# Peptides against a protein of PDB entry 2AZE: the designs that were tried, part 209

Target 1, 148 residues: chain A of PDB entry 2AZE
Amino acid sequence: AQECQNLEVERQRRLERIKQKQSQLQELILQQIAFKNLVQRNRHAEQQASRPPPPNSVIHLPFIIVNTSKKTVIDCSISNDKFEYLFNFDNTFEIHDDIEVLKRMGMACGLESGSCSAEDLKMARSLVPKALEPYVTEMAQGTVGGVF
Target 2, 101 residues: chain B of PDB entry 2AZE
Amino acid sequence: GRLEGLTQDLRQLQESEQQLDHLMNICTTQLRLLSEDTDSQRLAYVTCQDLRSIADPAEQMVMVIKAPPETQLQAVDSSENFQISLKSKQGPIDVFLCPEE

## One batch from the design tools (peptide; made by RFdiffusion4, then SolubleMPNN)

Design b1_p29_1_s1 (from b1_p29_1, 12 letters changed)
Fold by OpenDDE base, seed 1:
Parts: structure tokens; sequence; C-alpha cells
Structure b1_p29_1_s1 (fold): chain B 148 residues (1-148), chain C 101 residues (1-101), chain A 29 residues (1-29)
């Protein structure tokens, strides 16, 4: 019947929405772990040094990174108020947000790529609330994606 | 019948989604608390050494961009055009180069 | 070929901090 067909469509819609939310949750978890791990790392480092790093030696979140070959020529046009920038490159470039930088630094404990050691997983679990620990475990095992 | 079965499936999916939403709320709450903590904000930084581990300044030029919230970034990377456009609505944009040494 | 549209978002507010990084130039090499 037409009604059954409509419900089948709705069922599929909801399944897709759940899948999307699962991806969003995974990203949020990775962000949480990465941020907390970064803060923890820096806190420990400052304690060991008995002082904060020089103010000009660090860059705070948020930021983005643009990298390209040192041979790449870049022309930059900047508005007087610095509200607008235009960069023209003569070759390819890469853009990375701060979260990606943190992931590449290992701040997400390799969870993002399924490269967690036992110690990495322990760290990751310790940086999330108890309710999220099972999900972190599933992420490490690559078993996320099921409907629960 | 078939209709009743589908209706039940939809209810079960709704419950699953609600559980998922709950976990997301927990996560976003943690992120909010982190953002509200002054010490965490102070400690949320990377060093030049960190950035060098991402892209070696000996081979790559590493540019850091700090911009106000809601700044728009448009990037084109093709054989015909290599361009990044930034437009802020809330203040000036800062651009820095990561030193090689 | 790729085109990326991005809106700056972060868990932390955007702040201005001093940095040892060199400020961007009109011509970068």
Amino acid sequence: as target 1 above (148 residues)
Amino acid sequence: as target 2 above (101 residues)
Amino acid sequence: MSTIEFSFKSVFPSLRFKSSFKEGKNQLL
C-alpha cells in the first residue's frame, strides 16, 4: 500500500540521519579528546618548566594552516582594514584546520585512524565522560555504525 | 501486518536516535565547559615545534591564519587557479609565517 | 581540481595573541 511505501521511505531517511549523527558524534569525540589532551600536555610541560612558554613562542587555537612548497610564489592582497585577504599561488597548496593539526600531532591518540595502542585507548577513554567510553572503544575497534 | 511492523521499526529508530542525541549533548557540554575554562583556553596552544612536525619549514612554507568567528574562506586549487580568499565580518585577520628555525 | 568553502569555527573564541611567527607579507616566498 501507499502508506507502507511512505513509511519505507521514512525508515530509510531516519537510518541515514542516524548515520550522519554517528559521524558527527565521532568528530565531536575526537575534538574533545584532542583538545583535552593538548591542554594536558601543555599543562604538564609548563609544570616541568616551572613557567609558561614565552608569549611569542606559541599560537593559540583557533587557527588554520596553509602550506605550500617554499618554491611557490604567493601574491597577497590585503584590504586596509585587514578584513579581506586574497592569496594567489602559482602552484598547489594545502589547508588544514586546527583540529586536523591536533590529530596529526597525535592528540586524538590515533583514534581517528584506528591506530590506537592499548595505551592510546586508555588515554582516550580517560579524556571523555564515562557515558562516552563505550563509543570510544567502538571507534578504536572500528565497530561503529550500527543502530543501537 | 506490514504497516504495524514498519511503525514499530520507526519507533525503535526514534529511540536509537534519542540515545545518540543524548551522547552528543554530553559531548557538546564537555566542549562548552572546556571553552569556558580560562586555564584551558590559556593552555590551548601549539608551538613552532608542533607545526614543524606537520610540515617541515625547510621544504614547505607554513602560513598560520587567525581570524574572527564566521570568517569566510574560499579556496580554489586547480590547474588553472590556485587561490585563497578570506573575508571577515567581525574584525581583522592575522596571518603569520612559521619560522624555519 | 578542488574548491573548498570554509567557515571558521572553534570550540574556543578567536583571540589575538603575540606570536614569534613572522607577519604575512604582500609577497611570500
Scores: peptide ipSAE 0.024, ipTM 0.856, DockQ to the pose 0.056; fails the geometry check
Fold by OpenDDE base, seed 4:
Structure b1_p29_1_s1 (fold): chain B 148 residues (1-148), chain C 101 residues (1-101), chain A 29 residues (1-29)
Amino acid sequence: as target 1 above (148 residues)
Amino acid sequence: as target 2 above (101 residues)
Amino acid sequence: MSTIEFSFKSVFPSLRFKSSFKEGKNQLL
């Protein structure tokens, strides 16, 4: 009985660890898809324009976005070496990392929310190695969480 | 019996975890390859139009922060304090304001 | 109310590029 109890504890521990790894893998997959899709989009756009975007018209990864109402007053203190910044706002703000921006742009094909069209899913699958395709499918179906 | 069943379950879970590890390794490798590809780096950008899709500069002030790796960001969003602090250890931080168009 | 701490990490190396974005207007140097 005690042995079974110990094994059940171990089972639960492993299940939790697997769940964590599943989450990590999903995020990695989303990042890969988002990055590749972004690159692909921009490549295509540049090809159509027959040139890169105008100099200084784009912002390259990595970056962080901070946004707030235009009515928000921001005081910014910057160290002389620009190693330190302090922003004080008189109202709420939002912070978004580049991956979140890409997701909102649809670069992850809606896979992050499990709201993929057939075409989105096809795109997502095409942007990952073959070994990851089944997992992408599971993500799209919302069936991730089952132990395989 | 129950013991045998649990033992089998643990073996299956081990296999599942190993599969996950393998997939993560594949994914990490792909990401590394992307980061090492100069063309991908060149093409890994967003535009003002892209940023407007998440926060319209007509209504929102949009700042872009470019910082070295391992830069620390601390944010406080409370009723009495709204603050962001940045501290870099590896170089200067650049902050840009998205222009209105 | 929330307090968060974030460490900058990216798949891509931290590179500096020219941008059409201008330096923030609310800077105190």
Scores: peptide ipSAE 0.026, ipTM 0.855, DockQ to the pose 0.055; fails the geometry check
Fold by OpenDDE base, seed 3:
Structure b1_p29_1_s1 (fold): chain B 148 residues (1-148), chain C 101 residues (1-101), chain A 29 residues (1-29)
Amino acid sequence: as target 1 above (148 residues)
Amino acid sequence: as target 2 above (101 residues)
Amino acid sequence: MSTIEFSFKSVFPSLRFKSSFKEGKNQLL
C-alpha cells in the first residue's frame, strides 16, 4: 500500500541520518579524547620541566598544517592587511587539520583506527564521561552501528 | 502486518536517534567546557617535535597556518594546478614554518 | 608572487577546539 511505501521511505531516511550522526559522534569522541590527552600530556611535561615551554616553541590549537617536499618551490602572495594569502606550488602538497595531527600523534589512543592496546583503551575510557564509555568500547572493537 | 512492523521500526529508530543526540550533546558539552577552561586553553598546544612526527622537516617543509574563525581555505591539487588560497573575514592570518632543528 | 621567509612562532591560543577553517560552505571537521 501507499502508506507502507511512505513509511519505507521514512525508514530509509532515518537510517541514513542515524548513520551520519554515528560518524559525527565518533569524531566528537575522538576530538574529546585527543584534546584531553594533549592537555594532560603537556601538563605533565611542564610539571617535569618545572616551567612552561619557551615562547615561540609551541603552536596552540586551532591550526592547519601544510607540508610538501623540501624541493617544492612555493610562491606566496599576501595582502597588505594579511587577510588574504595565495600559495602556488610546483608540486603536490598535503593539508592536515589539527585533529588529524593529534590523531597521528597518538592522542586519540589509536581509537580512530580501532587499533587500541589494552592500555590505550584504558586511557581513552578515562578521558570521557561515563555515559560515553560504552561507545568508546564499541569503537575499539569495531562494533559501532550494530545496535541499529 | 507490514504496516505494524514498519511502525515499530520507526519507533525503534526514533529511540536510537534520541540516544545518539543525547551522547552527542554530552560530548559537545565536554568540548565546550574544555574551550572555556583557561588552563586547558593554555595547554592545548603542539611542539615542533610533534610536527616532525607528522612530517619530518628533514624531508618535508612544514608550514603552520593560524587564522580567525570562518577563514576560507581553497585548495587545488592537480597535475596542472597546485594552489592554496586563504581568505579571512575577521582578522589577519599568521603563517609559520617549522624549523628542521 | 614573492618568496616569503617563515619562522616558527608561538601563536595565541584559541577559544575553540576545532578547525576554524572552511572550504566553501562546508566547515572542515
Scores: peptide ipSAE 0.018, ipTM 0.853, DockQ to the pose 0.040
Fold by OpenDDE base, seed 5:
Structure b1_p29_1_s1 (fold): chain B 148 residues (1-148), chain C 101 residues (1-101), chain A 29 residues (1-29)
Amino acid sequence: as target 1 above (148 residues)
Amino acid sequence: as target 2 above (101 residues)
Amino acid sequence: MSTIEFSFKSVFPSLRFKSSFKEGKNQLL
């Protein structure tokens, strides 16, 4: 009885670890797709324009964005070396990392929310190595929740 | 019996985890390749139009922060305090405002 | 009260680029 109980504990521990790794893998896949899709989009756009955009017109990854109402008053203090910033707002704000921005731009093909059209899924699959394609398919179908 | 069943389950879970580890390694490799590819780095950018699609500068002030890796960001959002603190360890932080047009 | 913490980690190296975006006004400490 005790042996079985010990194995049950171990089983639960492993299941939890697998669940965590599944979540991590999904995020890594989304990042890969988003980045590659962004690069592909920009490459195509530059080819069509026969030149890159003006250097001052774009922001390269990595970045984050902070947004708030235009009516919000913001006080900003910075250190002399610009290593430290302090922002004080008089109202609420939002923070978004670059991955979230890319997702909202559709760079992850809607895979993050299971909102993939057939074309979206085709694009997503084309942006990952062959070994990851089955997992991308499962993500699109919302079936990754199970242990394989 | 129950013992045999549990033992088999553990073996199956081990195989599943090994598969996950393998897939994660593949992903990590792909991301590393992107990081090391100069052309990919050059093309990994967003435009003002992209940012406006996320938050309209006509209604929202949009601030862009570029910070080195390992930069710490702490944010407090409460009725008493609305604050963002940034501390970099590897270099200066750049902050930009997204223009309305 | 809501407190959130981020640790900046990126696949891409930290590079500085000139941008058409205007640097925010600030006060030196």
Scores: peptide ipSAE 0.024, ipTM 0.854, DockQ to the pose 0.048; fails the geometry check

Design b1_p29_1_s2 (from b1_p29_1 with S1M A2S T9K E11V H18K T20S T25V)
Fold by OpenDDE base, seed 5:
Structure b1_p29_1_s2 (fold): chain B 148 residues (1-148), chain C 101 residues (1-101), chain A 29 residues (1-29)
Amino acid sequence: as target 1 above (148 residues)
Amino acid sequence: as target 2 above (101 residues)
Amino acid sequence: MSTITVSFKSVHSSLRFKSSFKEGVNTLL
C-alpha cells in the first residue's frame, strides 16, 4: 500500500511537470510562428515597395505596449542615462508585450485560440521545423495533452 | 495489478517528458537563431498601422517602450497607486508615442 | 504589484496608473 502510494505521488508530480512543459512549449511555438510570420510579411512588403520603411515609422522587437485613456494624466521621470523610467498615472492602464501584439495582429495564425483556417494552419506548419509540425497540428485540433 | 500499472505509467511519462524536452530545445534554438540573425532582426518590426489595430490612438494613448533584454518592469495598479517602473542593465530605454491616424 | 521582464516570455496585464510626460519620449512618424 505504501509503495503504491509513493508511486502515485511520483506519478502526479510527473503529470504536473509535463503539463507545465506542454504549456511552455505551446507558447514557444506561438512565439516562433509569430516572429517568422512577421519577418516574412515585412520582407514581402519591402520587396513590393522596393525600399524599407522610414526609420521613425517602425518599432523593432522587443518592446512593450502601454495604453490608457487619452484623458489619463501621466507623469514621467527619466534618469540622465535613460536606464530608469518612472511613470505615474491617475487612472488605469494596460500593458502588453510584443508577443501579445503579434497575436492580436494575427501573426500566430489564430493558433493561440484554436481558430485556424486551413490556410492559417498551412502557414503555421510552414514556419516551424519539421519536428514541430505534428505538435502544431495537435494545437490546432485542441488535442494537446493526451498524456492525461 | 495496481503496482504494475503505476510502474508502466511512470515509464511512459518519462518518455513523454523526454520528447517534450527535445521539442522545447528545438524551439528555443530556433528562437535564438532568429534573435542572432541580422536580416531577421532588421525585419522584425511593427508599424504605427499595426499598433492602431491593437489600440485606437483616437481613444487611447499608446506608448511603446523599446527596452533591452532582461529589462525589469514593475507595475502597480490600485486605487491608491498607478505606477510603472523600468530599470535596464544593458542600455538606454526609449519610449515612443503612437500618433493619431 | 506586478513584475515582468523583457524577454521571449509572454506577459501582459491590465493596470491603472497616474501619469505626466517629460523629455525622453519620442513621437513616431
Scores: peptide ipSAE 0.029, ipTM 0.862, DockQ to the pose 0.142; fails the geometry check
Fold by OpenDDE base, seed 4:
Structure b1_p29_1_s2 (fold): chain B 148 residues (1-148), chain C 101 residues (1-101), chain A 29 residues (1-29)
Amino acid sequence: as target 1 above (148 residues)
Amino acid sequence: as target 2 above (101 residues)
Amino acid sequence: MSTITVSFKSVHSSLRFKSSFKEGVNTLL
């Protein structure tokens, strides 16, 4: 009885750890897909334009964005060395990291929400090593979480 | 029996975790390679058009922040206070605006 | 109502791209 109890505790511990690793892996996969897809998109765009974009027209990763209504009043205080910033808003704001931006741009092919078309899934699979393709498929199908 | 079943489960879970670890190693390796590839870094950018697709500057003010690693960001969004504070330890923070025009 | 703290992680730990910085507050073109 005690032996079984010990094993049950261990089983539960492992299940939880696996769940955490699954979540982490999914995020890593999404990042990889998003980055590679972004790079691929931009490479193609530059080829079509026959030149890179103007330096001040693009923002390189990593970054975060803050957005708020244009009606929002923003007071900004900056230290002389620019090491410290303080923004005060008179209304609500939103913060998004670059990965979230990429996801909203569709760079993760809708995989983040399990909303992949056949073409989206094909793209997603093409942007990961072969070993990760089955997991991408599972993510698209919403079947991640089982024991594999 | 119960013991045999649990033992089998643990073996299966061990294999599953090993597979996950392997996949994670592959994935982190790929990300590392991307971070080390100068061409990829050069091409890893978004445009104002991209940002407008997320938050239209016609209606929203869009501010982009680039900061050194380990920069601390504190955000307060409540009825009493709306604030963002940034504190860098490794260098200056840069801010960009996405113009409407 | 929310209060959050976000840290810009190192490239090594986050496995992200390195940043390129432009001085000051800039307007994208």
Scores: peptide ipSAE 0.024, ipTM 0.855, DockQ to the pose 0.060
Fold by OpenDDE base, seed 3:
Structure b1_p29_1_s2 (fold): chain B 148 residues (1-148), chain C 101 residues (1-101), chain A 29 residues (1-29)
Amino acid sequence: as target 1 above (148 residues)
Amino acid sequence: as target 2 above (101 residues)
Amino acid sequence: MSTITVSFKSVHSSLRFKSSFKEGVNTLL
């Protein structure tokens, strides 16, 4: 009676933890795909251009972005040592990390939304180790969620 | 009985979690390898064109922030206050603007 | 107060960090 109740609680605890880890794994997979895809894209682009991009024309990871309307008035205060920044806006803004940027660029092959073409899925699979390919397939099909 | 069933479920869940942990370790290893590879580091960048594709500079102002680890970011986005505060303890913060063209 | 004048340019970091945007206070870890 009490023993079964305790085990039931533990069962539910583990199920929830597994669910959380599944979400974390999916994010890690997306990051891996996005990063590798980005590197691959840039390598190919540089080869085609026969040179790297100008030094000041690119931003290396990691970074975050802040965007707001061009009409937004921004006041910025910067410490002398540049250790502190203060931005005051007169309207709303958005903040995105570099992973979000890569996703929006399509570097995750649409896997983040479960919207993968056959070619997208092929690319995604090619960018992960063999052990992760089945999980990528499940993500694309929206069948992730079952405990294996 | 019920006890036996629950016990079996817990064992199966433990195995499933271990499998997840294994896959996660594979992922983290791959990410680590990318971060430690000089060529990958060199090629891990976005361009102005990339940023324009996600936020058109004709309509949006886009800032890029590069900061050292453990930099604190405080953001307030309300009708009365719109503010971002950045505080670094490990080095200077760099802020860049994406040009319109 | 001042205006941001730094144009788009590359600044590389060899260290990857994670960020959390929970609530109004975030830490880049």
Scores: peptide ipSAE 0.019, ipTM 0.851, DockQ to the pose 0.042
Fold by OpenDDE base, seed 2:
Structure b1_p29_1_s2 (fold): chain B 148 residues (1-148), chain C 101 residues (1-101), chain A 29 residues (1-29)
Amino acid sequence: as target 1 above (148 residues)
Amino acid sequence: as target 2 above (101 residues)
Amino acid sequence: MSTITVSFKSVHSSLRFKSSFKEGVNTLL
């Protein structure tokens, strides 16, 4: 019947929306873990050093990084007010956001790939509210994606 | 019948979505709390050593860009054009180089 | 070969850390 067909369409729409939200939630969880882990690491490091790092030796979030071969020639044009930058490269480059940097640093405990050690998983769980712990576990096991 | 089955499925999907929304709200709340904590913001940084672990300055030039929110970044990476354009409307853009050592 | 457009925004903070670095390109210490 037409009614059943309409409901089937709605079902597919909802499934797709849920899938999108699952992806968004996973990313949010990774961000939370990465940020908290970073802060924790730095706090401990500063305590051990008994002083903060020199101001010009660190980069606070948010940021992006651009990397290219050291052999790449870069032409940089900057507006007078520094509101506009133009970089021209003679070869390929890479762009990474701060979250990706944190992930590669291990701040997300390997959860981003679903390949956590027991210690990594323990750390990850400790950095989220209790309500999110089951989802963290599912991410670590690679079992996220179903409807619950 | 099929109608009853589909109706039940939709109800279950609704519950699932509501649960996801709830979890997302919890997560975003935690991120807001982090953003509101002055000490956390002070400690939310990476070092040159961290950056070297991502792209070794011995082989790669590493440039760090800090820009105001909503800054537009346009990147072209093709055989004929390699370009990054940054346009801010809210303030100046800061660019830094990570030293080799 | 690709063209991308990204809008910078904070996902965890509405505040932007302001530094006293020189304008232009700087070298981290």
Scores: peptide ipSAE 0.024, ipTM 0.857, DockQ to the pose 0.057

Design b1_p29_1_s3 (from b1_p29_1, 10 letters changed)
Fold by OpenDDE base, seed 2:
Structure b1_p29_1_s3 (fold): chain B 148 residues (1-148), chain C 101 residues (1-101), chain A 29 residues (1-29)
Amino acid sequence: as target 1 above (148 residues)
Amino acid sequence: as target 2 above (101 residues)
Amino acid sequence: MSTINVSFKSVHSSLRFKTSFKEGENQLL
């Protein structure tokens, strides 16, 4: 019947939306864990050093990084007001945002790849509100998205 | 019947979506709390040592870019063209180099 | 082979902290 067909279309629409929201939620959880873990790390490090790092030695979020071979030739053009930059490379390059950097630093506890040790999972759980702990566990097990 | 089954499925999916929305709200709230904490903002940084763990300056040149929100980045990475274009609307862009040592 | 077109939006925008780096071109950390 036409009504059943309409409901099936709606079902598919909702499933797709849920999938998108699951992806967004996972990213938000990873960001939260990474940020809190980073802050915790730095707080502890500064306490141990009994002072903050030199001001010009740290990069505050947000940022991006661009890396390329040291052999790569780079030409840079900058507008007078520094609102525009143009970089020309003679070889390939990579771009990473700050969250990707934090993930690669291990700040997300390997949760992004489902490769958490028991200690990593414990840390990850400790950095989120209680309501999010079950979802963190599912992420670690790779069992999120079971509604599909 | 089929109609009843589909109706129930939709109700279950709606409940699932509402749960996701709730969890997302919790996450965004936590991020806002971090943004409101001055000490947390002060401590939200990486070091050159951290960057070396991502791309070793001994082998790679590492550029750090800090730009205002809504800055547009266009990058082309092909055999014929390797280019990055940055255009900000809200302020100047800062570019830094991570030293090798 | 790849083209990236990104506008720097972020849920971390409010987490920004004024850098102590002096404004300059290709300044070393």
Scores: peptide ipSAE 0.032, ipTM 0.861, DockQ to the pose 0.057
Fold by OpenDDE base, seed 1:
Structure b1_p29_1_s3 (fold): chain B 148 residues (1-148), chain C 101 residues (1-101), chain A 29 residues (1-29)
Amino acid sequence: as target 1 above (148 residues)
Amino acid sequence: as target 2 above (101 residues)
Amino acid sequence: MSTINVSFKSVHSSLRFKTSFKEGENQLL
């Protein structure tokens, strides 16, 4: 009947929305772990050094990274108020957000690829509230995706 | 019947979504707590050494962009055009290079 | 060919960056 067909459409819509939220949750978890791990790392480093690093030697979040070959020619136009930038490259470039940088630094404990060591998983679990630990475990095992 | 089965499925999916929402709320709360902790924010940084682990300055130019919220970044990367456009609505954009050691 | 549009967000927003992709051979974010 028409009612059943409508509900089947709704069912599919909800399944897709749930899948999207699962992806968002995974990203949020990775962000949380990465941020906390970064802060922890830096805190320890500063304690060992007994002082903060020079201000111009660090980049505070948030940021975006653009990298390209040193041989790439870049033309840059900047507005007087620095509200607008235009970069023209003569070759390919890469863009990475700060979370991607943190992931590549290992701040997410390899959880982003589901390839955590036992120690990495322990660290990851320690950086989230108890309620999120099962999900972290599922991410590490690559078993996220089901409906619960 | 069929209708009853579908109705039951939808109820179960609703419960699942609510659980996801709850977990997401927990996670966003933790992120908010981090943002509200001034010491954590002070420590939320990477070094040029960290960036070199991503892209070696010996071979790559590494450019850092710091921009206000809601800044737009448009990038075109093709054989015909390689371009990045930045447009801020709230304030100036800072761009600097990561030096090579 | 690849195109990306990124909107900067707060560090600790629920989704820090909202992106729009036109997929291509080159990687971006």
Scores: peptide ipSAE 0.031, ipTM 0.864, DockQ to the pose 0.071
Fold by OpenDDE base, seed 4:
Structure b1_p29_1_s3 (fold): chain B 148 residues (1-148), chain C 101 residues (1-101), chain A 29 residues (1-29)
Amino acid sequence: as target 1 above (148 residues)
Amino acid sequence: as target 2 above (101 residues)
Amino acid sequence: MSTINVSFKSVHSSLRFKTSFKEGENQLL
């Protein structure tokens, strides 16, 4: 009946919205884990060194990196007020935001790819509030899609 | 029947969405707390060694961009054009090069 | 081939900038 058809449309609409929210939540969780893990790592490192790192040895978030071959020729133009930059490369380049850098560093414990060891998963769980732990587990197992 | 099944599905989906919203709120709150924590801010850094693990400066040139929020970055990566454009609205942009050593 | 438009948005927007790297202007200009 028409009523069923309407409900089916609504069902699909809700499913799509849920899917979007799932993706958003997963990213937020990864960001949280990565950030906390980074902070924890650095705290531990500073404790072991008994000092903060030298002022000119670290870069604080947030940032973006651009990398390209050392052989790549880069032409850069900058506005006088430094509000605008233009880079021209003669070859391909890569852009990564800080979160992606953290992920590649392993700060997200491999959760981003569902490649968590038991140790990784334990770490990931420890870096989120209790309410988020089940979802972290689901992410690690790749079963989030089966939950909703 | 079909109607009953759909109705049940919608109820379940509503509950699921509410759960997601709740979890997102929790997560967002945690992130805000982290961003507001001075100690966390102080410790939220990477090193050149970290960046080497992503792109070794011996092989790659690594630039670091620091820009105000809402800065626009446009990138073209094609056979004919390789370009990055940065436009800030809130202040100057800083670009740094990761040293090789 | 790719063309992307990225806005600098981060949940860590309140974080302060510190860097150990050399200024890009000195290397690229």
Scores: peptide ipSAE 0.030, ipTM 0.858, DockQ to the pose 0.057
Fold by OpenDDE base, seed 5:
Structure b1_p29_1_s3 (fold): chain B 148 residues (1-148), chain C 101 residues (1-101), chain A 29 residues (1-29)
Amino acid sequence: as target 1 above (148 residues)
Amino acid sequence: as target 2 above (101 residues)
Amino acid sequence: MSTINVSFKSVHSSLRFKTSFKEGENQLL
């Protein structure tokens, strides 16, 4: 019947929206874990050193990195107010945001790829509110995607 | 019947979406708390050593870009052009070079 | 061409080891 067809269309729309929100939630969880883990790492390191690192030796979030071969020639133009930059490269380059950097540093405990040891998973769970722990577990197991 | 089954599915999906919204709100709140905590922001940093583990300056030139929120980045990486354009709306952009080991 | 909008939630900080580039008015920074 036409009514059933309409409901099936709505069902599919909702399923797709839920899937999108699941993806967004996973990213938010990874960001939270990565940030908190980074803060903990640095806090511990500074405590052990009994002092903070030199100001110009650290890069505070947020940031973006651009990397290219050291042989790549880069021409840069900067506006007087530094609101505008233009970089021209003679070869390919890569761009990474701070979250990607943190993931590669292991700050997300391998949760981003579902490659968590028992210790990694324990750390990840400890860095989120209790309400999020079940979802972290599902991410580690690769079982996210079902409707709950 | 089919209609009853679909109706039940929609109710279940609504509950699932509400749960997701709740969890996302929790995450957003946690991230906001981190951004508002002075000590957390002071400790939210990486070092050049960290960056070397991602892209070794012995082989790669590594630039760090600090830009205000809402800054637009346009990148062209093709056989014809290799270009990055940055346009800020809220303040100056800073660019730093990560030194070699 | 790819466009990325910087929308990070973290608070900005200062780093002072700036790279030198050509300014729009034909001088290096």
Scores: peptide ipSAE 0.028, ipTM 0.857, DockQ to the pose 0.061

